# Designs tried in a protein design run: peptides against a protein of PDB entry 3T6J. Part 157

Target 1, 375 residues: chain A of PDB entry 3T6J
Amino acid sequence: PIVESYIGFIESYRDPFGSRGEFEGFVAVVNKAMSAKFERLVASAEQLLKELPWPPTFEKDKFLTPDFTSLDVLTFAGSGIPAGINIPNYDDLRQTEGFKNVSLGNVLAVAYATQREKLTFLEEDDKDLYILWKGPSFDVQVGLHELLGHGSGKLFVQDEKGAFNFDQETVINPETGEQIQSWYRSGETWDSKFSTIASSYEECRAESVGLYLCLHPQVLEIFGFEGADAEDVIYVNWLNMVRAGLLALEFYTPEAFNWRQAHMQARFVILRVLLEAGEGLVTITPTTGSDGRPDARVRLDRSKIRSVGKPALERFLRRLQVLKSTGDVAGGRALYEGYATVTDAPPECFLTLRDTVLLRKESRKLIVQPNTRLE
Target 2, 372 residues: chain A of PDB entry 3T6J as posed
Amino acid sequence: PIVESYIGFIESYRDPFGSRGEFEGFVAVVNKAMSAKFERLVASAEQLLKELPWPPTFEKDKFLTPDFTSLDVLTFAGSGIPAGINIPNYDDLRQTEGFKNVSLGNVLAVAYREKLTFLEEDDKDLYILWKGPSFDVQVGLHALLGHGSGKLFVQDEKGAFNFDQETVINPETGEQIQSWYRSGETWDSKFSTIASSYEECRAESVGLYLCLHPQVLEIFGFEGADAEDVIYVNWLNMVRAGLLALEFYTPEAFNWRQAHMQARFVILRVLLEAGEGLVTITPTTGSDGRPDARVRLDRSKIRSVGKPALERFLRRLQVLKSTGDVAGGRALYEGYATVTDAPPECFLTLRDTVLLRKESRKLIVQPNTRLE

## One batch from the design tools (peptide; made by RFdiffusion4, then SolubleMPNN)

Design b2_p18_3_s3 (from b2_p18_3, 13 letters changed)
Fold by OpenDDE base, seed 4:
Structure b2_p18_3_s3 (fold): chain B 375 residues (1-375), chain A 18 residues (1-18)
Amino acid sequence: as target 1 above (375 residues)
Amino acid sequence: MTGVVTPDDFGEYEVVFE
């Protein structure tokens, strides 16, 4: 088998300031069959990057074809087990040297296992569809998240010699209509500037890219979905995200106004964006469970994903990227923390919903090291 | 960056070599 590994100080999720990497490592085997899908995605990446809602001037100057491989993890040493990885984490290196993507296939396979009776917060009519398409939709999401999410966008930089990596005279901020007014100075990085929100913000951007681009027919075709199946995959992907946004409340600590998980915070932000879009796109309804205790239902109107959801996400995602590219920490923080704020304000009453989420919470599952068998 | 699975997705898995 083809063996891949990585080891080092890689992810900064455990650093409150988002700067110090946690020592992490894995050993994995290449899944050739699954890698083929991601290879097709890579082959279309340059074109798909153009579909992202920012000008080419905010994208990498040169497309660097990345590696994308599906891996079956043999051993993983770290505090969290990912579904996918994009490395390096430094944006400057990504845009100048390139990057590598991996999907942790056997981790995803675990994600496919869903028990209907334990599936919380969904309408009964959605449960079977969700169970059927959760896995496939998650494959799509992870692929897009890593390759076109983390693998997209440009940081505007002034180097140590005073040279800019963008034309100050011609590049226009699409949000303001003005010339670029801020950038990263020599030695400044995404993490150093955006600090406490950097990890979650970037995850939010990547997740948003996934949702946004999964609407593109070419993406679904790459993954082998057509017709009604493609539409169901889209629906379930979006449904999974909005559900995840609700579930995310588990990872919020009201007393500290703190999020304990960057991805879940990101998913909550996306939920807030889609709720803000209104027009009946997303509805969270408090209910009473069969046990007589509080419950909730998340409803996503599939007919409004393209008409309401996509435009909302487009605007939000563009703002995320523009603020990231320009190093506008104040604007970025204001935007992101605004959506990441958890209150008990009507109509959502998120703190009350959090109580419901906690009430319906199952014990955190444990991923155990895999058994390997040779046939 | 890493896309972490949701807690609900955690479990046991096996790698089989064919």
Scores: peptide ipSAE 0.024, ipTM 0.592, DockQ to the pose 0.215
Fold by OpenDDE base, seed 1:
Structure b2_p18_3_s3 (fold): chain B 375 residues (1-375), chain A 18 residues (1-18)
Amino acid sequence: as target 1 above (375 residues)
Amino acid sequence: MTGVVTPDDFGEYEVVFE
C-alpha cells in the first residue's frame, strides 16, 4: 500500500484568536479508487472555479494544480478527526505556492452506519434516501469543500513596496459597484484580520462552495452520478446540510453567546441563509415524539433547490468572498455574526429547538483505533 | 483546514491492506 502521513501545528480551531495551530498528525493508506475520482475533479478544477459566483478578478491569477488523495486512516492524533483536509492554512501560501487536499475516506464511511430508527429530525419519507446517499453525497461535498472551497478566491494585497496584486483602477467590487477600497497590507493574513470568526467563516465559505457546485452536472459525473441518482445525491447533500444546521445548536452556548465548533457554526449559518430565502425551501417543524417529548422535523423542498436555494446561496457566497478578498473585517463580521446569532425569535425559536436537539442527542460515539489486516 | 463529520458519525472502522 501507499502510505501517507503528516504532522505539525495545523488547525487553529482551538485558538480563540484563530491563529495558533493545534499539534496534529496522521498515518494513512491511499485509497486508489476514490483518489481517481478526486484526480478527475482536480483536472476540472480550473474550469469549475469559473462557475463560482465572483468575477475572475476575485479569483487566483494563476491556478496551481494541487494534489488530491483519498486516504484510509490508520491513526489520527488530534482533538478531532476530520473528513477532509486542505493545507497549508495560509491563504497567501495557497495562492503563491499551492496546496494539497486529502479526503479521509474511512472516516466518512463511519458516517454511513446510521441506523434508520435513530436518525433524528428527518421526515420518514426521506430517511431511506438519506441513508442510501449520505455517503456518496459526503464524498462530493468533501471534494468540493477542500479543492474548490478552501482552494478558491484571491486576497487583495498591497506588498511591502506598496505594489498591489490587483488593478485599483479597473477592478470593481461586484457588491458595491465601486472600486476596491480595502485590502490586506503587508504582514496581514486572513486569520490575523478576521481572528475570532476566521475559521468558521472560511468553513462556511467552503461548505457553501460545495452546495453550490454540487448542482453542476460535470461534478456529479466526475463522481459517477447521472440522471436520477445525481439528483438524489444533490438532494441528500442539501438535506444533510440543513439537518446539520439544526444539529449544530448542540455546539452553541447561550450563556456565553459563543460557538464551540467552527464547522457546526458554519452549518447553522447556511441553514439561516436557506431559511431566509423562504418560499418553502426549508421548513423546521416542532413535533412531539412517540415518547411524548419534544421533537422536530426538517423538510427541504427538492423542487426549490435550484430556483430558490441556489440564488440565495449564490448571493451569500459572493458576499463572503468579496468581503474576504477585500479584507473588510467589519462587513464580514456583520454579515457572518448576523447569521450566526441564535435567538428564540419566531418562527424558528432556535433556543427552544436547541433544547429539543439536546433532548434527542444520543451518547457520543467514539472513533476507535482501526483493525488492520493483509489480504 | 478540515471538514469535520458530525458527532453521530463517529464509530469503529477496519482498514484492509491490499
Scores: peptide ipSAE 0.021, ipTM 0.577, DockQ to the pose 0.207
Fold by OpenDDE base, seed 2:
Structure b2_p18_3_s3 (fold): chain B 375 residues (1-375), chain A 18 residues (1-18)
Amino acid sequence: as target 1 above (375 residues)
Amino acid sequence: MTGVVTPDDFGEYEVVFE
């Protein structure tokens, strides 16, 4: 088998300032069958990048073809096992030197083991579909998230010699209609500049890219989905994200006004964006469980994903990218923290919903890492 | 960047690796 590994100070999710990496490492085996799908995704990446909702001037000048491999993890040491990886974690290096993507396939396969009776916050009519397609939809999401999420976008930079990597005279900010007014200077990085919101913000951008691009037929074809199956994968992917946004409340600490998990914060932000879109796209309804205690149901109107959801996500995603590209920390923080704020304001009453989420949560599962055998 | 598996990804699941 083809073995891949990495080790070192890689992910900075546990650093409040997003700068210091946690020491982690893994050993994994290549899943050739799934890797072939990701290879096709890579082959289409340059074209798919053009589908993202920002001008080419805000995308990388030159597409650098990355590697993308599906891996079955044998061992992983760290605070959390990832579903996907995009490395290196430096945007400047991604932009100039390239990057590598991996999907941790057997970790993703956990999604196939859903017990219907334990599945919370979904309507009964959605449960079977969700169970069937959560895994496959998650594969799509991770692929897009890593390759076209983390792998997309340009940072505007002025180097130590005063040279810009963009034309100051011709590049226009699509949000303001004006020339570019801010950029990264020598020594400034995404993490150093955006600091406390950097990790979650970037995860939110990447997740949003996944949702946005999963609507593209070519993406679904790459993963082997056509017709009704493709539409179900789309629906379940979006439904999973909306549900995740609700579940995310577990990771919010009201007393400290703080989020404890970057990805979950990102998913909550996306939920807020989609709720703001209105028009019945997303509905969260408090209910009473069979035990007589509080419960909730999340509903996503499938018919409104393209008509309501996509435009809302498009606008939001464009703003995320523009603010990131220009190094506009004030604007970025205002936008992101605005959506990341958790209050008990109606109609959602998120703090009350949080109590419901906490009430309905199961004990955290442990992942037991496998052994390998030669046959 | 890494898409960390969270409880929403596997919380309802029982996973056995062989």
Scores: peptide ipSAE 0.020, ipTM 0.608, DockQ to the pose 0.307; fails the geometry check
Fold by OpenDDE base, seed 3:
Order: sequence, then C-alpha cells, then structure tokens
Structure b2_p18_3_s3 (fold): chain B 375 residues (1-375), chain A 18 residues (1-18)
Amino acid sequence: as target 1 above (375 residues)
Amino acid sequence: MTGVVTPDDFGEYEVVFE
C-alpha cells in the first residue's frame, strides 16, 4: 500500500493576515480506485483551464502536470480535517514549480451519513436527492476546486531585475479594456498584498471554479456521470453551495464585523452573487418549523443554473481572477468585502437569518481518528 | 491562501471514519 504523509506549517487559515501557517500533519493511505478518476481529471486539466472565463494571458504560461491522489486518512493532526488539499500554498511556487493535490476520500464519504431529519434549510422535495448525490457532487467539487481552482490563474510579476512575466504592451485587462496598471513586485505575494481577505478570496475563487466547470460535460464524464445523473450531480453541487452560503452565517460575528472561517465566508459571497443574479435562481424563504420556531428554506431553480447562474458566476469569477492577477488590492477588497457584508437589509435580512441559522445549529461535531486493522 | 475544502464547514459532515 502507498502511504502518504506531510507535516509542518502549512495552512494559514487561522492567521488573520493569512501568512503564518498552522502546524499540522497527516498519515493517509492511497485509494487507487478513486485516484484514477482524479488522474483522468489531471489529464484533461490543460484543456479545461481554457474553459475558465479569463484570457489566456491571465492563465499560467505553462501547464505543469500536478499529482492528484485520493487519500484515506488514518490520522490528521490540526484544527480541522479538510476534504481536499492543494500544496504548496505559495502562488509563485505553484506557477513555477507545480503543485500536488489530494482528496481526503474518507472525509468526503462522511457526507453519506447525513440524516434526512437533520438536514436543515432544504425543501422536502430536494432532501432525498441531496442525500443521494451530496457525496458524488462533493467529489467533483473538490477535484475542480483543488486542481483547477487553486491550480489556475497567473500572477503578474515584476522580478527583482525589473523584468515582467507578461507583455506590458499587449496584455489587456478584460474588465477595463486598458493595459495592465498593477502587478506584484519582488517580495510581494498574494497573502502579503491581500492580507485579511486573501484566504477567503482565494477559496471563493476556487469554489467558483468548481461550480462553473462542473457544468462542463467532460468533467461529469470523468467522474462517471451521464444523462440524468450528471444533471442531478450539477444540481446538488449548486444546491449545496447556496445552502452552505446560508449556513455560513454561523461563522459571522456581527459585533466585530468579521468572519471566523474563510471557506464559509467564501460560500456566503457566492450565495450573494447568485442572489444578485435574480430571476428566481435562488430563493431564501423564512418559515416556521414544526416546533413553532423560526426556520428557513433555500430553493434553487434547476432550470436557471445555466441561463442565469452560469453567466453571473462567470462575470464574478473573471473579476476575481483579474483583480488577483493584477494585484489590485483596492479593487479586490471593494468587490469581495462588498459581497461579504452582512446586513439586515431586505429582502434577505441576513442578520435575522443568522439568528435562524444559529437556532437550527446542531451540536459541534467531534472528529475521532479511526483505528486501523490488517486484513 | 491554502487550498483546502473543509467538509465540516458545510455543516453536514460528521467525519465518520469507517
């Protein structure tokens, strides 16, 4: 059996400035069967990168074929167990040296243990479908998120010698129609420039890539989904994201105007983008639960994912990438914090919904490390 | 940013390691 491990200061989610890594480590066993799906995704990655909604000039100059492995975690030491990992966490290294992706398969498999009666904020008609396809859709999302999310996009850099990694005369900003006016200087990194929003912003970009590319038939085929199953996987993936955006409110602290979890902030931002798209794509309806207390329902119109959702996400995702590539912190912060703002303004009344989310919150789950046996 | 999707953050994933 192939055993993989890592250890060190790796993830910076607990650093308010996104710079200092938490000390973590894991030991895991390779799941060969699931890894084969990710290998097919890797084989298609160069082509799929072209489907992303930014010019080739904003994509990496050369595709470096990464490693992508599905792992069954035996032990994980850290503040939490991720579903997927893309390392190293330095964009400059990802761009020049490459990266490795892992999916923590047995962590993802936990999704199958969701009890229908405990599933909050979904319409009854969606619950069975959600339970059925949550796992498979999450596999797709993680694969896309890590490989084509974190693994995509170029940073415009001027090196210590004054040389640019892009042609200043020919590269045009697709949002402004102008030449590139900002970039990363020597010693500047994504985290150092974008600081407090860097982690969440990048997670939002990666999640958006997942949602956007999961609509591509080739992606679904790679994961073994065709026909009605493929459409259900798409629907559940998008439904999961909008639901997560509502659940995210748990991790917002109104008194401090801050978010306590980068991924959840990202998911809330995506929810806001999709709500802004309008046309009945996403609806959040306050309700009363069977217990007489406040509740809510999230509805996603399946028929509007491609016609309304995709274009909205495309525009948003392009803006995220352009601002990231150009190191435009002011523009990036304005965009991202705008969508990350939580108010009680109608029609959503997110602060009121937050109270509902907190009311319906389940007890904090504890992660217990498994035992191993030789068979 | 470090590329991690956390299932726990989706509010539904009890990490039951079988």
Scores: peptide ipSAE 0.021, ipTM 0.636, DockQ to the pose 0.413; fails the geometry check

Design b2_p18_3_s4 (from b2_p18_3, 15 letters changed)
Fold by OpenDDE base, seed 3:
Structure b2_p18_3_s4 (fold): chain B 375 residues (1-375), chain A 18 residues (1-18)
Amino acid sequence: as target 1 above (375 residues)
Amino acid sequence: MTGVVEPPESGAYKVVFE
């Protein structure tokens, strides 16, 4: 098997300004069987990019075919083990040189080992379905998130010579109906401009791409799901996201008004977007557990994913991309921080729900690296 | 930007090689 590795200052999640990388490294082995699914996704990537809810002028000018490999991690050194990776983390390089995607397959497999009795915040009727399809749905989500999330969208740039990578006269902002009024100047990057919200904002965009595109029949077909199974995978993927949005409250610190984990903040934002859509799409109900202590249930109406959820997510995702492309930090911050705000306002009472989430929190799992034997 | 997906229970994985 092919061995892959990297080492260096890679991810900036631990930097409050999203600029300085944490020193990280891994060694992994290629899983050929799982990689074949991602290769099919790569083969369809150019077409699937056209399904994203922004004009072609806001997409990369040239599609660069990336690598996508499923990896079984042998060792990982860092503050956390991701489920998937898209590198490099520089938009300019992604646009001009390309990128590589990896799925950490055995990490995903471990995440799927959930005991039914320990599943919090789900309706009883959803638990068995959730257990059955959590793994497959997460494979879909990770693939879309990395390849078509992080791998999508264009930054409007004026280079050091004053040249633009877009036509200032013809490109129209789909949100305002006006010409492009802001862009990245020479030396400005996504991280440098959006700073404190850059990482979480980008994760939110990527997660939203995953949810949005998983509704496309071609995506489910690529992963080998048809008919009722495909619909169940979609449902569980969306259900997992809204549940994760509730669980995310663990990572919010009310006293400091800050988030301690970028992906969880992103998932909370998505939950807020889907709650705002209304029409009974998502419902969070405080309950009392069998132990007499506070509990909660998240319900997702399957029948409203396409009719209510998709349009809401489409509008939100378009706004995320437009603000990112144009370097509109003020607009981007206003949008994102608005959805990322945690209050105790009704009907959700998120601060109260946070107490419930903390009460129901499982013991911290420990990362244990396996021994590998060559037979 | 950062290009990493973390599962909801991220931060602690027991990797078991079957």
Scores: peptide ipSAE 0.017, ipTM 0.602, DockQ to the pose 0.418; fails the geometry check
Fold by OpenDDE base, seed 1:
Structure b2_p18_3_s4 (fold): chain B 375 residues (1-375), chain A 18 residues (1-18)
Amino acid sequence: as target 1 above (375 residues)
Amino acid sequence: MTGVVEPPESGAYKVVFE
């Protein structure tokens, strides 16, 4: 087997300011079959980047081919085991030196082990499909999230000599129709500038890229899905995201008005975006369980993903990128915190839904390492 | 090592250690 490892100060999720990395490390074995799919995705990355909803001027000037592998974790040291990794976490280095991607496949596999009778918040007619395609759809999502999410976009920078990495006279902000009015100065980074929202904002951008690009037939083909299967993978990926947005409420602390998990906050934001799109795309319905206690159902209208969901996500994702590229912290914070706000306002009544989520909380799944075997 | 998928069935990208 091919063994891979890394070690160092990598993720900053535990830093409230998103700046200080936690020391972590892993030893893993390459999953060759899944890695081959990611290699095909990498081969298509330059073309797929053009499908993202921002002008080329907001994308990297030069595509740097990254390394991408699927890994089965033998051991992981840190506060948590990620399903996917994109490193380094410095946007400037990603732009100039490149990056590496990994998917921790066996972590995902554990997350997929769901019993139908315990699956919460889904309609009965969606449960079997969800169980069938959750794994495959998540593989697609992680691949897109890491490679084309974290691996995309340009930061506008003025260097120490006063030179810009963009043409100030010709580059137009697609949201305002005006010239670029803000950028990163020498020494400013994504994390330093966006601080408390940086991690969750970036995860939200990456998740949104995943949802947006999973609609592309070429992506599904790379992962081996065509026809009805491809459509089911798309549906379940989006369904999983909106469900995750509801489940995310567990990680919100009302008393402190804060989120405790960056990815879950991101998923809640996406849920809010898709709810705002309206037109019956997403519906959350409070119900009563068979036990007489509060429950809820999330419904996603499959037929409206492309017509309603995609345009809504496109607009949102473009705004995320433009604000990131221009270093517009005020605009970025206003946008992101607006969607990340949890209230009990109708029709959603998210604080009430949070109580339902907590009530229906399932037992934690225990991961025991190592969990890889030779077949 | 032992860890926990949090929350269960959430599609979380991170597992928390005990």
Scores: peptide ipSAE 0.017, ipTM 0.580, DockQ to the pose 0.166; fails the geometry check
Fold by OpenDDE base, seed 2:
Structure b2_p18_3_s4 (fold): chain B 375 residues (1-375), chain A 18 residues (1-18)
Amino acid sequence: as target 1 above (375 residues)
Amino acid sequence: MTGVVEPPESGAYKVVFE
């Protein structure tokens, strides 16, 4: 078997400033069958990057073909096991030197295991479909998230010699219609500049890329889905994200006005974006469970994903990228914190919903180290 | 040795386990 490993100070999610990595490491074996799907995704990456909702000037100048493999984790040491990885975590290096992507396949498999009776906040009619397609949709989402999410976009930089990596005279900010007025200076990084919001903001961008590009037939074909199956995968992927946005409230601490998990904050932000889109795309309805206690239902209108959801996500995703590229921390913070704010304001009453989420919380799954055997 | 890990609070792409 092909063995992969990494070790070191890699992920900074536990650092409030997003700068200091937590020491972590893994040993994993390559899943060749699943890796073949990701190889096809990589082969299409350059073309798919053009589908992202920003001008080519905001995308990397040169496409650097990354490595992408599916891994079955043998052991993982750290505060948490990711479902996917894109490394290095330095945007400048990703842009100039390239990157590697991995999907932790057996971690995903554990995540896919859902008991129908424990599946909260979904309409009854969606449960069977959700259970059927959660796994496949997640494979798509992770692949897009890592490769085309974290792997996309350009940072505008002025180097130590004063040279720009973009044409100041011709590059136009699509949000303002003006020339680029801000950029990263020598020594400034994404994490150093955006600090407290950097991790969650980037995860939100990557998740949004996944949702946006999963609508593309070529993506679904790469993963082996066509026709009705492809549409169901799309629906469940979006439904899962919306549901995750509600579940995210578990990770919000009202007393401190902070989020304890970057990805969940990101998912909540996406939920807020899709709720703001209106037109009946997403509905969260408080209900009463069979036990007489508070409950809730999330509804996603599949017929409105392309007509309402995609445009809303497109606008939001473009803004995320533009603000990231230009190093506009003030604008980025205003945008992101605006959507990340949790209040009890109607109609959603998110703080009240949080109580419901906590009430309906089930026991957390545990990941157990797998065994290997020689055949 | 079998390691048991709770749902991660960190990771490049993190799955929340119910």
Scores: peptide ipSAE 0.019, ipTM 0.580, DockQ to the pose 0.087; fails the geometry check
Fold by OpenDDE base, seed 5:
Structure b2_p18_3_s4 (fold): chain B 375 residues (1-375), chain A 18 residues (1-18)
Amino acid sequence: as target 1 above (375 residues)
Amino acid sequence: MTGVVEPPESGAYKVVFE
C-alpha cells in the first residue's frame, strides 16, 4: 500500500484569530480506486477554473496541477477529524508552489450511513433520495471544495520591493468597475488580515464553489453521473447544504454572539444567501413533530436551482473572491458578518429555529480509529 | 485558510455523523 502522512501546526480553527495552527497529524493509506475520480477532476481543473464567476485576473496566473488522493486514515491525532484537506494553508505557497488535496475516504464513509427515521428537517418525499445520494453528492462536494474551492483565486500582492503581482492600470474590480484600490502588503496574509472571520469565510467560499460547479455537466460526468442521476446528485448536494445551514444553528452561541464552528457558520451563511434569493427556492417551515414538540422542514425547489440559486450564489461567490483578492477586510467583514448574523427576526426567526435544532439533536457518534490485520 | 471539509453535522471541530 501507498502510505501518506502529514504532521505539524496545520489547522487554525481553534485560534480565535485564525492564525495559530493546532498540532495535528495523520497516517493513511491511499485508496487507489477512489483516487481515480479525483485524478479525473484534476485533469479538468484548469478548464473548470474558467467557469468560476470572476475574471481571469482574479484567478491564479499559472495553473499548478495538484495532487489529489483519497485516503483511508489509520490514525489521526488532533482535536477534530476532517473529511477533506487542502494543504499547505499558506496562500502564497499555494499560488507559487502548489498544493495537495486529500479526501479522507473512510471518514466520509462513516457519514453515509443514515437511518431514515432519524433524518431530521427534510420532507418525507426527499428522505429516500437524500439517503441514496448523500454519499455520492458529498464526494462531489468535497472534491470541488478542496480542489477548486481552496485551490482557486488570486491574492493581489505588493511585495517587499514594491512590485505588484497584477497590472494596476488594466485590472478592474468587477464589483465596482474601478481599478484595484487595495491589496496585501509584504508580510500580510489572508489569516492575518481577515483574522476572526478568515477560516469561516474561506470555508464559505470553498463550499460555494462546490455548489456552483456541481451544476456543470462535466463535473457530474467525471464522477460517473449522467441524466437523471446527475440531476439527483445536484439536488441532494444543494439540499444537503441548506439542511446543514439549519443544523449549523447548534453551533451558534447567542449570549456571546459567536460561532463555535467555522464550517457550520459558512453553511449558515450560504443558507442565508439562498433564502435571500427568494422566489421559493428555499423554504424553512416550523412544524410540530409526531411527539407534539417543535420541528421544522427545509424545502428546496429543484426547478429553481439553476434559475434562482445559481445566479444568487454566483453574485455572492464573486463578491467573496473580489474582497478576498483585494484584501478588503472592511468590505469582507461587513458582507460575511451580515449573513452570519443570527436574530429572531421574521420570517425565519432563526433563534427560535435554533431551539428546535437543539431539541431535535441526535446523540453524537463516536469515531473509532481502525485497526489493521494481516490476512 | 484552513482547507478542511467536514460533514454537514460536524461539531466543535469534530466530524459528527447521523
Scores: peptide ipSAE 0.019, ipTM 0.627, DockQ to the pose 0.433; fails the geometry check

